# Designs tried in a protein design run: peptides against a protein of PDB entry 6UG1. Part 8

Target 1, 304 residues: chain A of PDB entry 6UG1
Amino acid sequence: SNEERKRRKYFHMLYLVCLMVHGFIRNEWINSKRLSRKLSNLVPEKVFELLHPQKDEELPLRSTRKLLDGLKKCMELWQKHWKITKKYDNVGLYMRTWKEIEMSANNKRKFKTLKRSDFLRAVSKGHGDPDISVQGFVAMLRACNVNARLIMSCQPPDFTNMKIDTSLNGNNAYKDMVKYPIFWCEVWDKFSKKWITVDPVNLKTIEQVRLHSKLAPKGVACCERNMLRYVIAYDRKYGCRDVTRRYAQWMNSKVRKRRITKDDFGEKWFRKVITALHHRKRTKIDDYEDQYFFQRDESEGIPD
Target 2, 301 residues: chain A of PDB entry 6UG1 as posed
Amino acid sequence: SNEERKRRKYFHMLYLVCLMVHGFIRNEWINSKRLSRKLSNLVPEKVFELLHPQKDEELPLRSTRKLLDGLKKCMELWQKHWKITKKYDNEGLYMRTWKEIEMSANNKRKFKTLKRSDFLRAVSKGHGDPDISVQGFVAMLRACNVNARLIMSCQPPDFTNMKIDTSLNAYKDMVKYPIFWCEVWDKFSKKWITVDPVNLKTIEQVRLHSKLAPKGVACCERNMLRYVIAYDRKYGCRDVTRRYAQWMNSKVRKRRITKDDFGEKWFRKVITALHHRKRTKIDDYEDQYFFRRDESEGIPD

## One batch from the design tools (peptide; made by RFdiffusion4, then SolubleMPNN)

Design b1_p8_7_s3 (from b1_p8_7, 6 letters changed)
Fold by OpenDDE base, seed 2:
Structure b1_p8_7_s3 (fold): chain B 304 residues (1-304), chain A 8 residues (1-8)
Amino acid sequence: as target 1 above (304 residues)
Amino acid sequence: DDFENIGP
């Protein structure tokens, strides 16, 4: 019905805000001074020097290479720190079906909300789910004065799915779900004027995204619970930015159709949500990023 | 400083 379509759209919007607020709160928690002091001790001086290379005036690419090597070593150090990767409770922050949402509303299962103290303890001990691990990795980089963003791929229920029963077929669902991350890191490269993508936990990869990312879900089974639609960046200064354009190869042709921003009302609403979560002034880094997104939009073109 | 540009 038209009513069910409206209901799903509104529920998608509400769920998206809750996810974006969750990302914001986690971004505050990883700025903990107590956590920062503990995590900085994991990084040897030699690795710190690689994270902060001098500008090579002859070949700026050499400085970028040092930074990339430093980030690689940080991923290795983080893996040594992280002792226990817990499975997600159910689907974690991956996308739920409409049936699962309805069933969960009937089942008053109190989701145990992780408290800040428990989060900080989990990161400090290296015991937690992959999301906590990524968030802790961002905290470690920030403890080393690296301009690291927490990236969250928000997975609200698919309001474009109008099927009554949206149950997913069972067996490989968890493996396919966790094949691609929901949280990752970006690091600012001051030499190339670009964000470097870092997945320290899932794919254990560092990439300089040009047209596509390895972190973008591929294949039907993986996309059932992880649709790249809302990739939100949270920086150390409580900036909040939509960085979906970086990771979406087909933003205009495919991704936009599954976003609330497909219409002017949704665009204006989503901009208000971003603005409400963006607690810093604009910077030159934002200018370089917006220029990159513009070039990517022009290069994709308008779908026929 | 890479954080200077994230000025207040």
Scores: peptide ipSAE 0.022, ipTM 0.664, DockQ to the pose 0.024
Fold by OpenDDE base, seed 5:
Structure b1_p8_7_s3 (fold): chain B 304 residues (1-304), chain A 8 residues (1-8)
Amino acid sequence: as target 1 above (304 residues)
Amino acid sequence: DDFENIGP
């Protein structure tokens, strides 16, 4: 019905705000001074020097290569620190079906909200789910004075799916779900004036994204619980930015149709949510990033 | 610092 379509759209909006606020809160927690002091001790001086290379005036690419090597070594150090990777409880922050939402409303399952103290302890011990691990990795890089962003792929329920029963079938549903991450890291490369993508936990990869990312879900089964629609970046200065354009090859032709921003009302609303979560002034880094997004929009073109 | 232009 038209009423069910409206209900699903509004519930999608509410759920999206809750996810974006969750990302904001986790970004505050990883800025903990106590955690920073502990995690800086995991990074030896030689690796710290690679994270902060001198600018090579002849060939800036040499400085970028040192930074990439430093980030690779940080991923290796993080794997040594992390002792226990827990499975997600149910589906974690992956996309729920409409049926699962209805069933969860009926089952008063007390979601054990992880407290800040428990999160900080989990990161410090190296015990937790993949999301806690990624968030801890971002905290370690920030402890080393690296301009690292926490990235969250927000997975609100699909308001474009109008099926009554949206139950997912399949014995491998968990494996397909966790094939691609929900959280990752970006690091600013001051030499190339670009963001470097880092997945320290899932794919264990570093990318300089141009047109596509390995972190973008591929295949029907993987996309059922992980649709790339709202990739939100949280920086160390409490900036909040939509970076979906980086990871979406087909933003205009495919991704936009599944976003609340497909219409003017949704665009204005989503801009208000971003603005409410963005607590810093604009920087030259934002100008370089917006220029990159503009070039990506021109290169994709308008879908026929 | 890449945030130097983030004045207080």
Scores: peptide ipSAE 0.028, ipTM 0.671, DockQ to the pose 0.024
Fold by OpenDDE base, seed 1:
Structure b1_p8_7_s3 (fold): chain B 304 residues (1-304), chain A 8 residues (1-8)
Amino acid sequence: as target 1 above (304 residues)
Amino acid sequence: DDFENIGP
């Protein structure tokens, strides 16, 4: 019905705000001075020097290569620090079906909200789910004065799915769900004027995204609980930016159709949410990023 | 640092 369509759209919007606020809160927790002091000790001086290379005036690419090597070594150090990767409780922050949402409303499930103190302890011990691990990795890079962003792929329920029963069947549902991450890292490369993508936990990869990312979910089974629609970046200065364009090969043709921003009302609303979570002034980094997104939109073209 | 000009 038209009423059910409106209800699902409204619930999608509410759920998206809750997810984006969750990302904002976790980004604040990452900035803990106590955590920073502990995590800086994990990075040897030689690795710190690679993270902060001098600018090579002859070939800036040499400086980028040093930074990439430093990030690789940080990823290896992080694997040594992280002792226990816990499974997610249920589906974690992956996408729920409409049926699961309705059933959860009826069941007073005590969502054990992780407290800040418990998060800081989990990161410090190296014990937690993959999301806590990624968030801790971002904290370690920030402790080394690296301009690292926390990236969150927000998974609100699909308001474009009008099926009554959206139950997902299959024994491999968890494996397919966790095949691609929900949280990852971006690092600013001041030499190339680009963001470097780092997945320290799931795919254990570093990439310089041009047209496509390895982190973009592929295949029906993986996309059931992980639809790339809202990739939100949280920086060390409490900036909040939509970076979906980086990871979406087909932003205009495919991804936009699944976003609240498909219509003018949804676009204006979503901009208000981003603005409310963006607590810093604009920088030249934002200008370079917007230029890159513009070039990506021109290169994709208008879908037929 | 490209964030140095982010005043308080």
Scores: peptide ipSAE 0.028, ipTM 0.666, DockQ to the pose 0.025
Fold by OpenDDE base, seed 3:
Structure b1_p8_7_s3 (fold): chain B 304 residues (1-304), chain A 8 residues (1-8)
Amino acid sequence: as target 1 above (304 residues)
Amino acid sequence: DDFENIGP
């Protein structure tokens, strides 16, 4: 019905705000001074020097290579620190079906929200789910004075799916779900004027995204619970930015159709949510990033 | 220097 379409759209909007606020809160928690002091001790001086290379005036690419090597060594150090990767409780922050939402509304299961103290303890001990691990890795880089962003791929229910029964087949569902991350890291490269993508936990990869990312979900089974639609960046100064354009190869042709921003009302609403979560002034880094997004929109063209 | 220009 038209009513059910409206209901799913409004529920998607509410769920998206809750996810974006969750990312904001986790980004605040990883700025903990107590946690920073503990995590800085995991990084030896030689690795710190690689994270902060001098600018090579002859070949700036040499400085970028040092930074990339420093980030690789930080990933290796993080793997040694992290002792226990817990499975997600149910589906974690991956996409729920409409049936699962209806069933959860009937079952008053209080979401066991992890307290700040429990989060800080989990990161410090190296015990937690993959999301906590990525968030802790961002905290370690920030403790080393690296401009690292927490990235969150927000997975609200698909308001474009009008099927009544949205049950997923159970057997391979968890493996396919966790094949691609929900949280990752970006690091600013001041030499190339670009963000470097870092997945320290899932794919254990570092990339400089040009046209597509390895972190973008591929295949029907993986996309059932992880649909790239809202990739939100949270920086150390409480900036909040939509960075979906970086990871979406087909933003205009495919991704936009699945976003609330497909219409003017949804675009204006989503901009208000981003503005409410953005707590810093604009910087030259934002100018370089916006220029990159513009070039990516021009290069994709208008969908046929 | 872009790291420093995340103003206070």
Scores: peptide ipSAE 0.022, ipTM 0.659, DockQ to the pose 0.023

Design b1_p8_7_s4 (from b1_p8_7, 6 letters changed)
Fold by OpenDDE base, seed 4:
Structure b1_p8_7_s4 (fold): chain B 304 residues (1-304), chain A 8 residues (1-8)
Amino acid sequence: as target 1 above (304 residues)
Amino acid sequence: DEFEKIGP
């Protein structure tokens, strides 16, 4: 019905805001001075120096290579720190079906919200789910004065799915779900004027994304609970930016159709949400990023 | 390098 379509759209919007606020709160928590002091001690001086290379005036790529090596070593150090990776309770922050949402509403299941103190303790001990691990990795990089962003792929329920029963069948549902991350890191490369993508936990990869990322879900089964639609970046200064364009190969042809921003109302609304979560002034880094997004939009073209 | 300043 038209009513059900409206209900799903509004619920999607509400859920998206809740997810984006969650990302904002986690981004604040990883700025903890107490946590920063502890995590900085995990990084040896030699690795710190690689994270902060001098600019090579002859070949800036040499400086980028040092940074990439530093990030690789940080990922290795993080794996040594992280002792216990817990499975998600149910589906974590992966996409729920409409049926699962309806069932959860009926069962009054209290979401056990992790408290800030518990989060800081979990990161400090190296015990938690993959999301906590990624968030802790971002905290470690920030503790080393690296301009690291927390990235969140927000997974609100699919308002374009009008099926009554949206139950997912399959024995490998969890494996397919966790094949691709929901949280990752980006690091600013001041030499190339680009964001470096870092997944320290799931795929354990470092990428300089040009056209596509390995972090973008591929295959029907993986996309059922992880649809690349809203990739939000949270920086150390409480900036909030939509970086979906980086990770979406087919933003214009495919991704937009599944976003609330497919219409003018949704675009204006989503922009208001981003603005409300963006607590810093614009910088030249934002200009370089916007230029990159523009070039990616032009290169994709308008779908025929 | 001013380019690394996420503005205040």
Scores: peptide ipSAE 0.020, ipTM 0.611, DockQ to the pose 0.023
Fold by OpenDDE base, seed 2:
Structure b1_p8_7_s4 (fold): chain B 304 residues (1-304), chain A 8 residues (1-8)
Amino acid sequence: as target 1 above (304 residues)
Amino acid sequence: DEFEKIGP
């Protein structure tokens, strides 16, 4: 019905705000001074020097290569720190079906909300789910004075799915779900004027995204619970930015159709949400990023 | 330094 379409759209919007607020709160928690002091001790001086290379005036690419090597070594150090990777409770922050949402509303299952103290303890011990691990990795980089963003791929229920039964069939549902991350890291490269993508936990990869990312879900089974629609970046100064354009190869042709921003009302609403979560002034880094997104939009073109 | 100047 038209009513059910409206209900799903509004529920999607509410759920998206809750996810974006969750990302904001986790971004605040990883700025903990106590956690920062502990995590900085994991990074030896030689690795710290690689994270902060001098500008090579002859070949700026050499400085980028040092930074990339430093980030690789940080990823290795993080693997040594992280002792226990817990499975997600149910689907974690991956996308729920409409049926699962309805059933969860009926069963009043108390979601155990992780407290700040428990989060800090989990990161400090290296015991937690992959999301906590990624968030801790961002905290470690920030503890080393690296401009690292927490990235969250927000997975609200698909308001474009109008099926009554949205149950997912498949024995490998968990493996397919966790094949691609929900949280990752970006690091600013001041030499190339670009964000470097770092997945320290799931794919264990570092990439300089041009047209496509390895972190973008591929295949039907993986996309059932992880649709790349809302990739939100949270920086150390409480900036909040939509960086979906970086990771979406087909933003205009495919991704936009699955976003609330497909219409003017949704675009204006989503901008208000971003603005409410963006607690810093604009910087030159934002200008370089917006220029990159503009070039990516021009290169994709308008879908015929 | 752009690493330091995320905002004022």
Scores: peptide ipSAE 0.016, ipTM 0.605, DockQ to the pose 0.024
Fold by OpenDDE base, seed 1:
Structure b1_p8_7_s4 (fold): chain B 304 residues (1-304), chain A 8 residues (1-8)
Amino acid sequence: as target 1 above (304 residues)
Amino acid sequence: DEFEKIGP
C-alpha cells in the first residue's frame, strides 16, 4: 500500500539518523586522550617517520609511497595488538530485514549498549568485534597525528523493498554478511591531495580509490545485508561528510535509486542531518574532495 | 596544510 511505503520510508529515515549518530558517538570515543596515550606507544619512531614523510618537491609520489609503507606497517602492528576478534551479536550493524525489525519491536530484547568505558577497555586490550577493531585503528593513527577519519557504511532497512516477507534464507548468511566491512579508515594524503582507503581488519588492504573500491560489496548474497548507499566520514575535528561517491562506481545509475536522496525532499532532509552532525568549519581538504566527486559524477555521466 | 595546524 501507499501507507506501507510511507511507513518504510519514515522508518528508514529514523534508522539512518540513529546509525549516523552512532558513528558520531564512536568517533568522539576514539578521540579519547587516555586511549591516544596508550595507542601511540604501539607505533615505533621509524614507523612514525614514515607516516610523516618530508615533501619530495621533485617527485611527490615518493612521499606518498612512504606514507603507504607507514600505513602498511601500522596495519601489521594493529594485527599484533588485536588478540581476540569477536563475532557480531546477531547481525551487528549490518542491514536488517523488515521482518526482523517487526519481530524485534515485539520482543523487548534489551540490546546491550556498549558503554564508553567498556569500549576504551576493549580497544586497549585488543578484544572486540571487527567494528571496535577498526575504530581502535583509527584512534591509533590519530594518536600518531595522522589525519585519519572513521568511515561508516550505514545500513538502514531497504525502503525500496516492498515485499511483506524479506526473510533471508541460508547457512552462509553470516559469512556473506561479513565478507565486506561496515567500518573502515581513510587517511589524508597531503602530497597527492586525496584520501587513502584503509581496511585494517577485514580485507587488510590499502587502496587509492579512482573508479572503484575493493570495499564495495559484490554479489547478491553479500548485498543482502550490506548495500552501499550511505558511506559517512567522521574526522578527528567532528566533521561529517557523505563520501558515498568515492565507493559507488554507479552512484547515479544504481545507488541513488536506493537512497532517501532520490527526491528533493529526501535530499534536503539528508543535508540537514549531515549539517547537524558536522561540527567544524570547511577546509581546503573538503574542496579537493568535492572536486574529486564532481569529476567522478562527470565521468559516470547521466544514466540513460 | 590547514588540517595540520588545528592544534590539539
Scores: peptide ipSAE 0.024, ipTM 0.606, DockQ to the pose 0.022
Fold by OpenDDE base, seed 3:
Structure b1_p8_7_s4 (fold): chain B 304 residues (1-304), chain A 8 residues (1-8)
Amino acid sequence: as target 1 above (304 residues)
Amino acid sequence: DEFEKIGP
């Protein structure tokens, strides 16, 4: 019905705000001074120097290569620190079906929210789910004065799915769900004027994204609980930016149709949410990023 | 530039 369509759109918007606020809160917790002091001790001086290379005036690419090597070594150090990767409780922050949402509303299950103190302890001990692990990795890089962003792929329920029953019957449902991450890291490369993508936990990869990312979910089974629609970046100065364009190969043809921003009302609303979560002034880094997004939009073209 | 030099 038209009423059910309106209800699903409204619930998608509400759920999206809750997810974006969750990312904002976790980004604040990452900036803990107590945690920073502990995590900086995990990085030896030789690795710190690789994270902060001098500019090579002859070949700036040599400086980028040092930074990439430093980030690789940081991933190795992080794997040594992290002792226990817990499974998610149920589906974690992956996408729920409309049936699961209906059932959850009826069962009044108190979500055990992780407290700030418990989060800081989990990161310090190296015990937690993959999201906590990625968030801790971002904290370690920030403790080393690296301009690292927390990236969150927000997974609100699909308001474009109008099926009555949306139950998922897959035998390997958990493996397919966790094949691609929900949280990852970006690091600013001051030499190339680009963001470097880092997944320290799931795919254990470093990318300089051009047209597509390995972190973008592929295949029907993986996309059931992980649809790339809202990739939000949280920086160390409490900036909040939509970076979906980086990871979406087909932003205009496919991704926009699944976003609230497909119409003018949704675009204006979403911009207000981003603005409310963006707590810093604009920088030259934002100008370089916007220029990159513009070039990616021109290169994709308008879908016929 | 300011985003990089926020050392102590």
Scores: peptide ipSAE 0.025, ipTM 0.606, DockQ to the pose 0.021

Design b1_p8_8_s1 (from b1_p8_8, 4 letters changed)
Fold by OpenDDE base, seed 5:
Structure b1_p8_8_s1 (fold): chain B 304 residues (1-304), chain A 8 residues (1-8)
Amino acid sequence: as target 1 above (304 residues)
Amino acid sequence: ELEPPELE
């Protein structure tokens, strides 16, 4: 019905805000001074120097290479720190079906909300789910004065799916779900004026995204619980930015159709949510990033 | 204390 379409759109909007607020809260928690002091001790001086290379005026690419090597060493150090990767409780922050949402509303399951103290302890011990591990990795880079963003791929229920039963076929669902991350890191490269993508936990990869990312879900089974639609960046100064354009090859042709921002009302609403979560002034980094997004929009063109 | 680099 038209009513069910309106209900699903509204519930998608509420769920998206809850996810974006969750990302904001986790981004505050990883700025903990107590956690920062502990995590800085994991990074030896030689790796810190690689993270902060001098600018090579002749060949800026040499400085970028040192930064990439420093980030690779930080991933290796993080793997040594992290002792226990827990499975997600149920589906974690991956996309739920409409049926699972209805069943969860009926089942008063006491969701044990992770407290700030429990999160800081989990990161500090190296015991937690993959999302806590990524968030802790971002905290370690920030403890080393690296301009590292927490990236969250927000997975609200698909308001474009109008099926009554949205049950997923069961047996391999967890492996396919966790094939691609929900959380990752970006690091500012001041030499190339670009964001470097870092997945320290899932794919264990570093990339300089040009047209496509390895972190973008591929294949039907993987896309059932992980649709790239809302990739939100949270920086150390409480900036909040939509960076979906970086990771979406087909933003205009495919991704936009599955976003709330497909219409003017949704665009204006989503901009208000971003603005409410953005607590810093604009910087030259934002200008370079917006220029890159503009070039990506021109290069994709308007879908025929 | 290395000042937290500005978000350049």
Scores: peptide ipSAE 0.013, ipTM 0.493, DockQ to the pose 0.018
Fold by OpenDDE base, seed 3:
Structure b1_p8_8_s1 (fold): chain B 304 residues (1-304), chain A 8 residues (1-8)
Amino acid sequence: as target 1 above (304 residues)
Amino acid sequence: ELEPPELE
């Protein structure tokens, strides 16, 4: 019905705001001065020097290589720190079906929300789910004065799915779900004027995204609970930016059709949500990023 | 307007 379409659109918007606020709160928690002092001690001086290379005036790429080597060593140090990776409770923050949402509304199951104190303890001990691990890695890089962003791929229910039953067929559902991350890191490269993508936990990869990312979900089974639609960046100064364009190869042809921003009302609404979560002034880093997004839109073209 | 220095 038209009513069910309106209901699913409204519930998608509400769920998206809750996810974006969750990312904002986790980004505040990883700025903890107490946590920063503990995590800086995990990084030896030689690795700190690689994270802060001098500018090579002859070949700026040498400075970028040192930074990449520093980030690789930080991933290795993080793997040594992290002792226990817990499975997600149910589906974690991956995408729920409409049936799962309806069943959860009937069952008043209090989600045990992790408190700030429990989060800081989990990161400090190296015991938690993959999301806590990525968030702790971003905290470690920030403790080393690295301009690291927390990235969140927000997974609201698909308002474009109008099927009555949206149940998923069971057997490998968890393995396919966790094949791609929903949280990762970006690091500013001041030499190349680009963001470096870092997944320290899931794929254990560092990449300089040009046209596509390894972190973008591929295959039907993986996309059932992880649809790349809303990739939100949270920086150390409480900036909030939509960075979906970096990770979406087919933003205009495929991704836009699955976003609330497909119409003018949804675009204006989503801009208000981003603005409400963006607590800093614009910088030259934002100008370089917007220029990169513009070039990516021109290079994709308009879908026929 | 001091652009907050890129922490070099």
Scores: peptide ipSAE 0.011, ipTM 0.501, DockQ to the pose 0.018
Fold by OpenDDE base, seed 1:
Structure b1_p8_8_s1 (fold): chain B 304 residues (1-304), chain A 8 residues (1-8)
Amino acid sequence: as target 1 above (304 residues)
Amino acid sequence: ELEPPELE
């Protein structure tokens, strides 16, 4: 019905805000001075120097290569620190079906919300789910004075799916679900004027995304619980930005159709949500990023 | 305490 379409759109919007606020709160917890002091001790001086290379005026690419080597070593150090990767409880922050949402509304299941103290303990011990591990890795880079963002791929229920029953066949559902991350890191490269993508936990990869990312879900089964639609960046100064354009090859032709921003009302609403979560002034880094997104929109063209 | 460099 038209009413069910309106209900699903509204519930998608509410759920998206809750996810974006969750990302904001986790980003605040990452900025813990107590955690920073503990995590800085994981990074040797020689690795710190690689994270902060001098600018090579002749060949800026040499400085980028040092930074990339430093980030690789940080990823290796993080793997040594992280002792226990827990499975997610159910589906974690991956996308729920409409049926799962309806069943969850009826069942007063006390979702045990992780407290800030428990999060800080989990990161400090190296014991937790993959999301806590990525968030801790971002905290370690920030402890080394690196301009590192927490990236969150927000997975609200698909309001474009109007099927009554959206039950997923369960056998490989967990393996396919966790094949691609929900959280990752970006690091600012001041030499190339670009964001470097780092997945320290899942794919264990470092990328300079041009047109495609390995972090973008591929295949039907993986996309059932992980649709790339809302990739939100949270920086150390409480900036909040939509960086979906970086990771979406087909933003205009495919991704936009599954976003609330497909219509002018949804675009204006989503901009208000981003603005409410963006707690810093604009910088030249934002200008370089917006220029890159513009070039990516021009290069994709208008969908036929 | 190295102040986190301003986001230039």
Scores: peptide ipSAE 0.013, ipTM 0.496, DockQ to the pose 0.019
Fold by OpenDDE base, seed 2:
Structure b1_p8_8_s1 (fold): chain B 304 residues (1-304), chain A 8 residues (1-8)
Amino acid sequence: as target 1 above (304 residues)
Amino acid sequence: ELEPPELE
């Protein structure tokens, strides 16, 4: 019905806000001074020096290469720190079906909300799910004075799916779900004036995204619970930015159709949500990022 | 206008 379409759109919007607020809260928790002091001790001086290379005036790319090597070594140190990777409870923060949402509304399953104290203990011990592990890795980089962002791929239910039964069939549903991350890291490269993408936990990869990312879900089964639609960046100064354009190859042709921002009302609403979560002034880094997004929009073109 | 410090 037209009413069910409206209901699913509004529920998607509410769920998206809850996810974005969750990312904001986790970004605040990883700024813990107690956690920072503990995690800085995981990084040897030689690795800290690689994270903070001098500017090579002859070849700025040499400085970027040192930073990339420092980040690689930080991923290796993080793997040594992380002792227990827990499976997600059910689907974690991956996308739920409409049927799962309706069944969950009827079954008052108390979502055990992880408290700040329990999160800090989990990161500190190296015991937790992959999301806690990524968030802890961002905290370690921030403890080393690296300009590291927490990235969250927000997975609200698909309001464009109007099927009554949206049950997912498949024996490998968990493996396909966790094939791509929901949380990752970005690091500012002050030499190239670009964000470096870091997945320390899932794919264990570092990339300088040009046109496409390895973190973008591929294949039908992987996309059922992980649709690249809302990639939100949370910085150490409580900035909040939509960085979906970086990771979406087909932003205009494909991704926009699955976003609330497909219409002017949804765009204005989503801008209000971003603005409410953005607690810092604009910087030159935001100007370089917006210029990169502009060039990516021009290069994709408007789909005919 | 003080340029907001680059997040170095």
Scores: peptide ipSAE 0.012, ipTM 0.521, DockQ to the pose 0.020

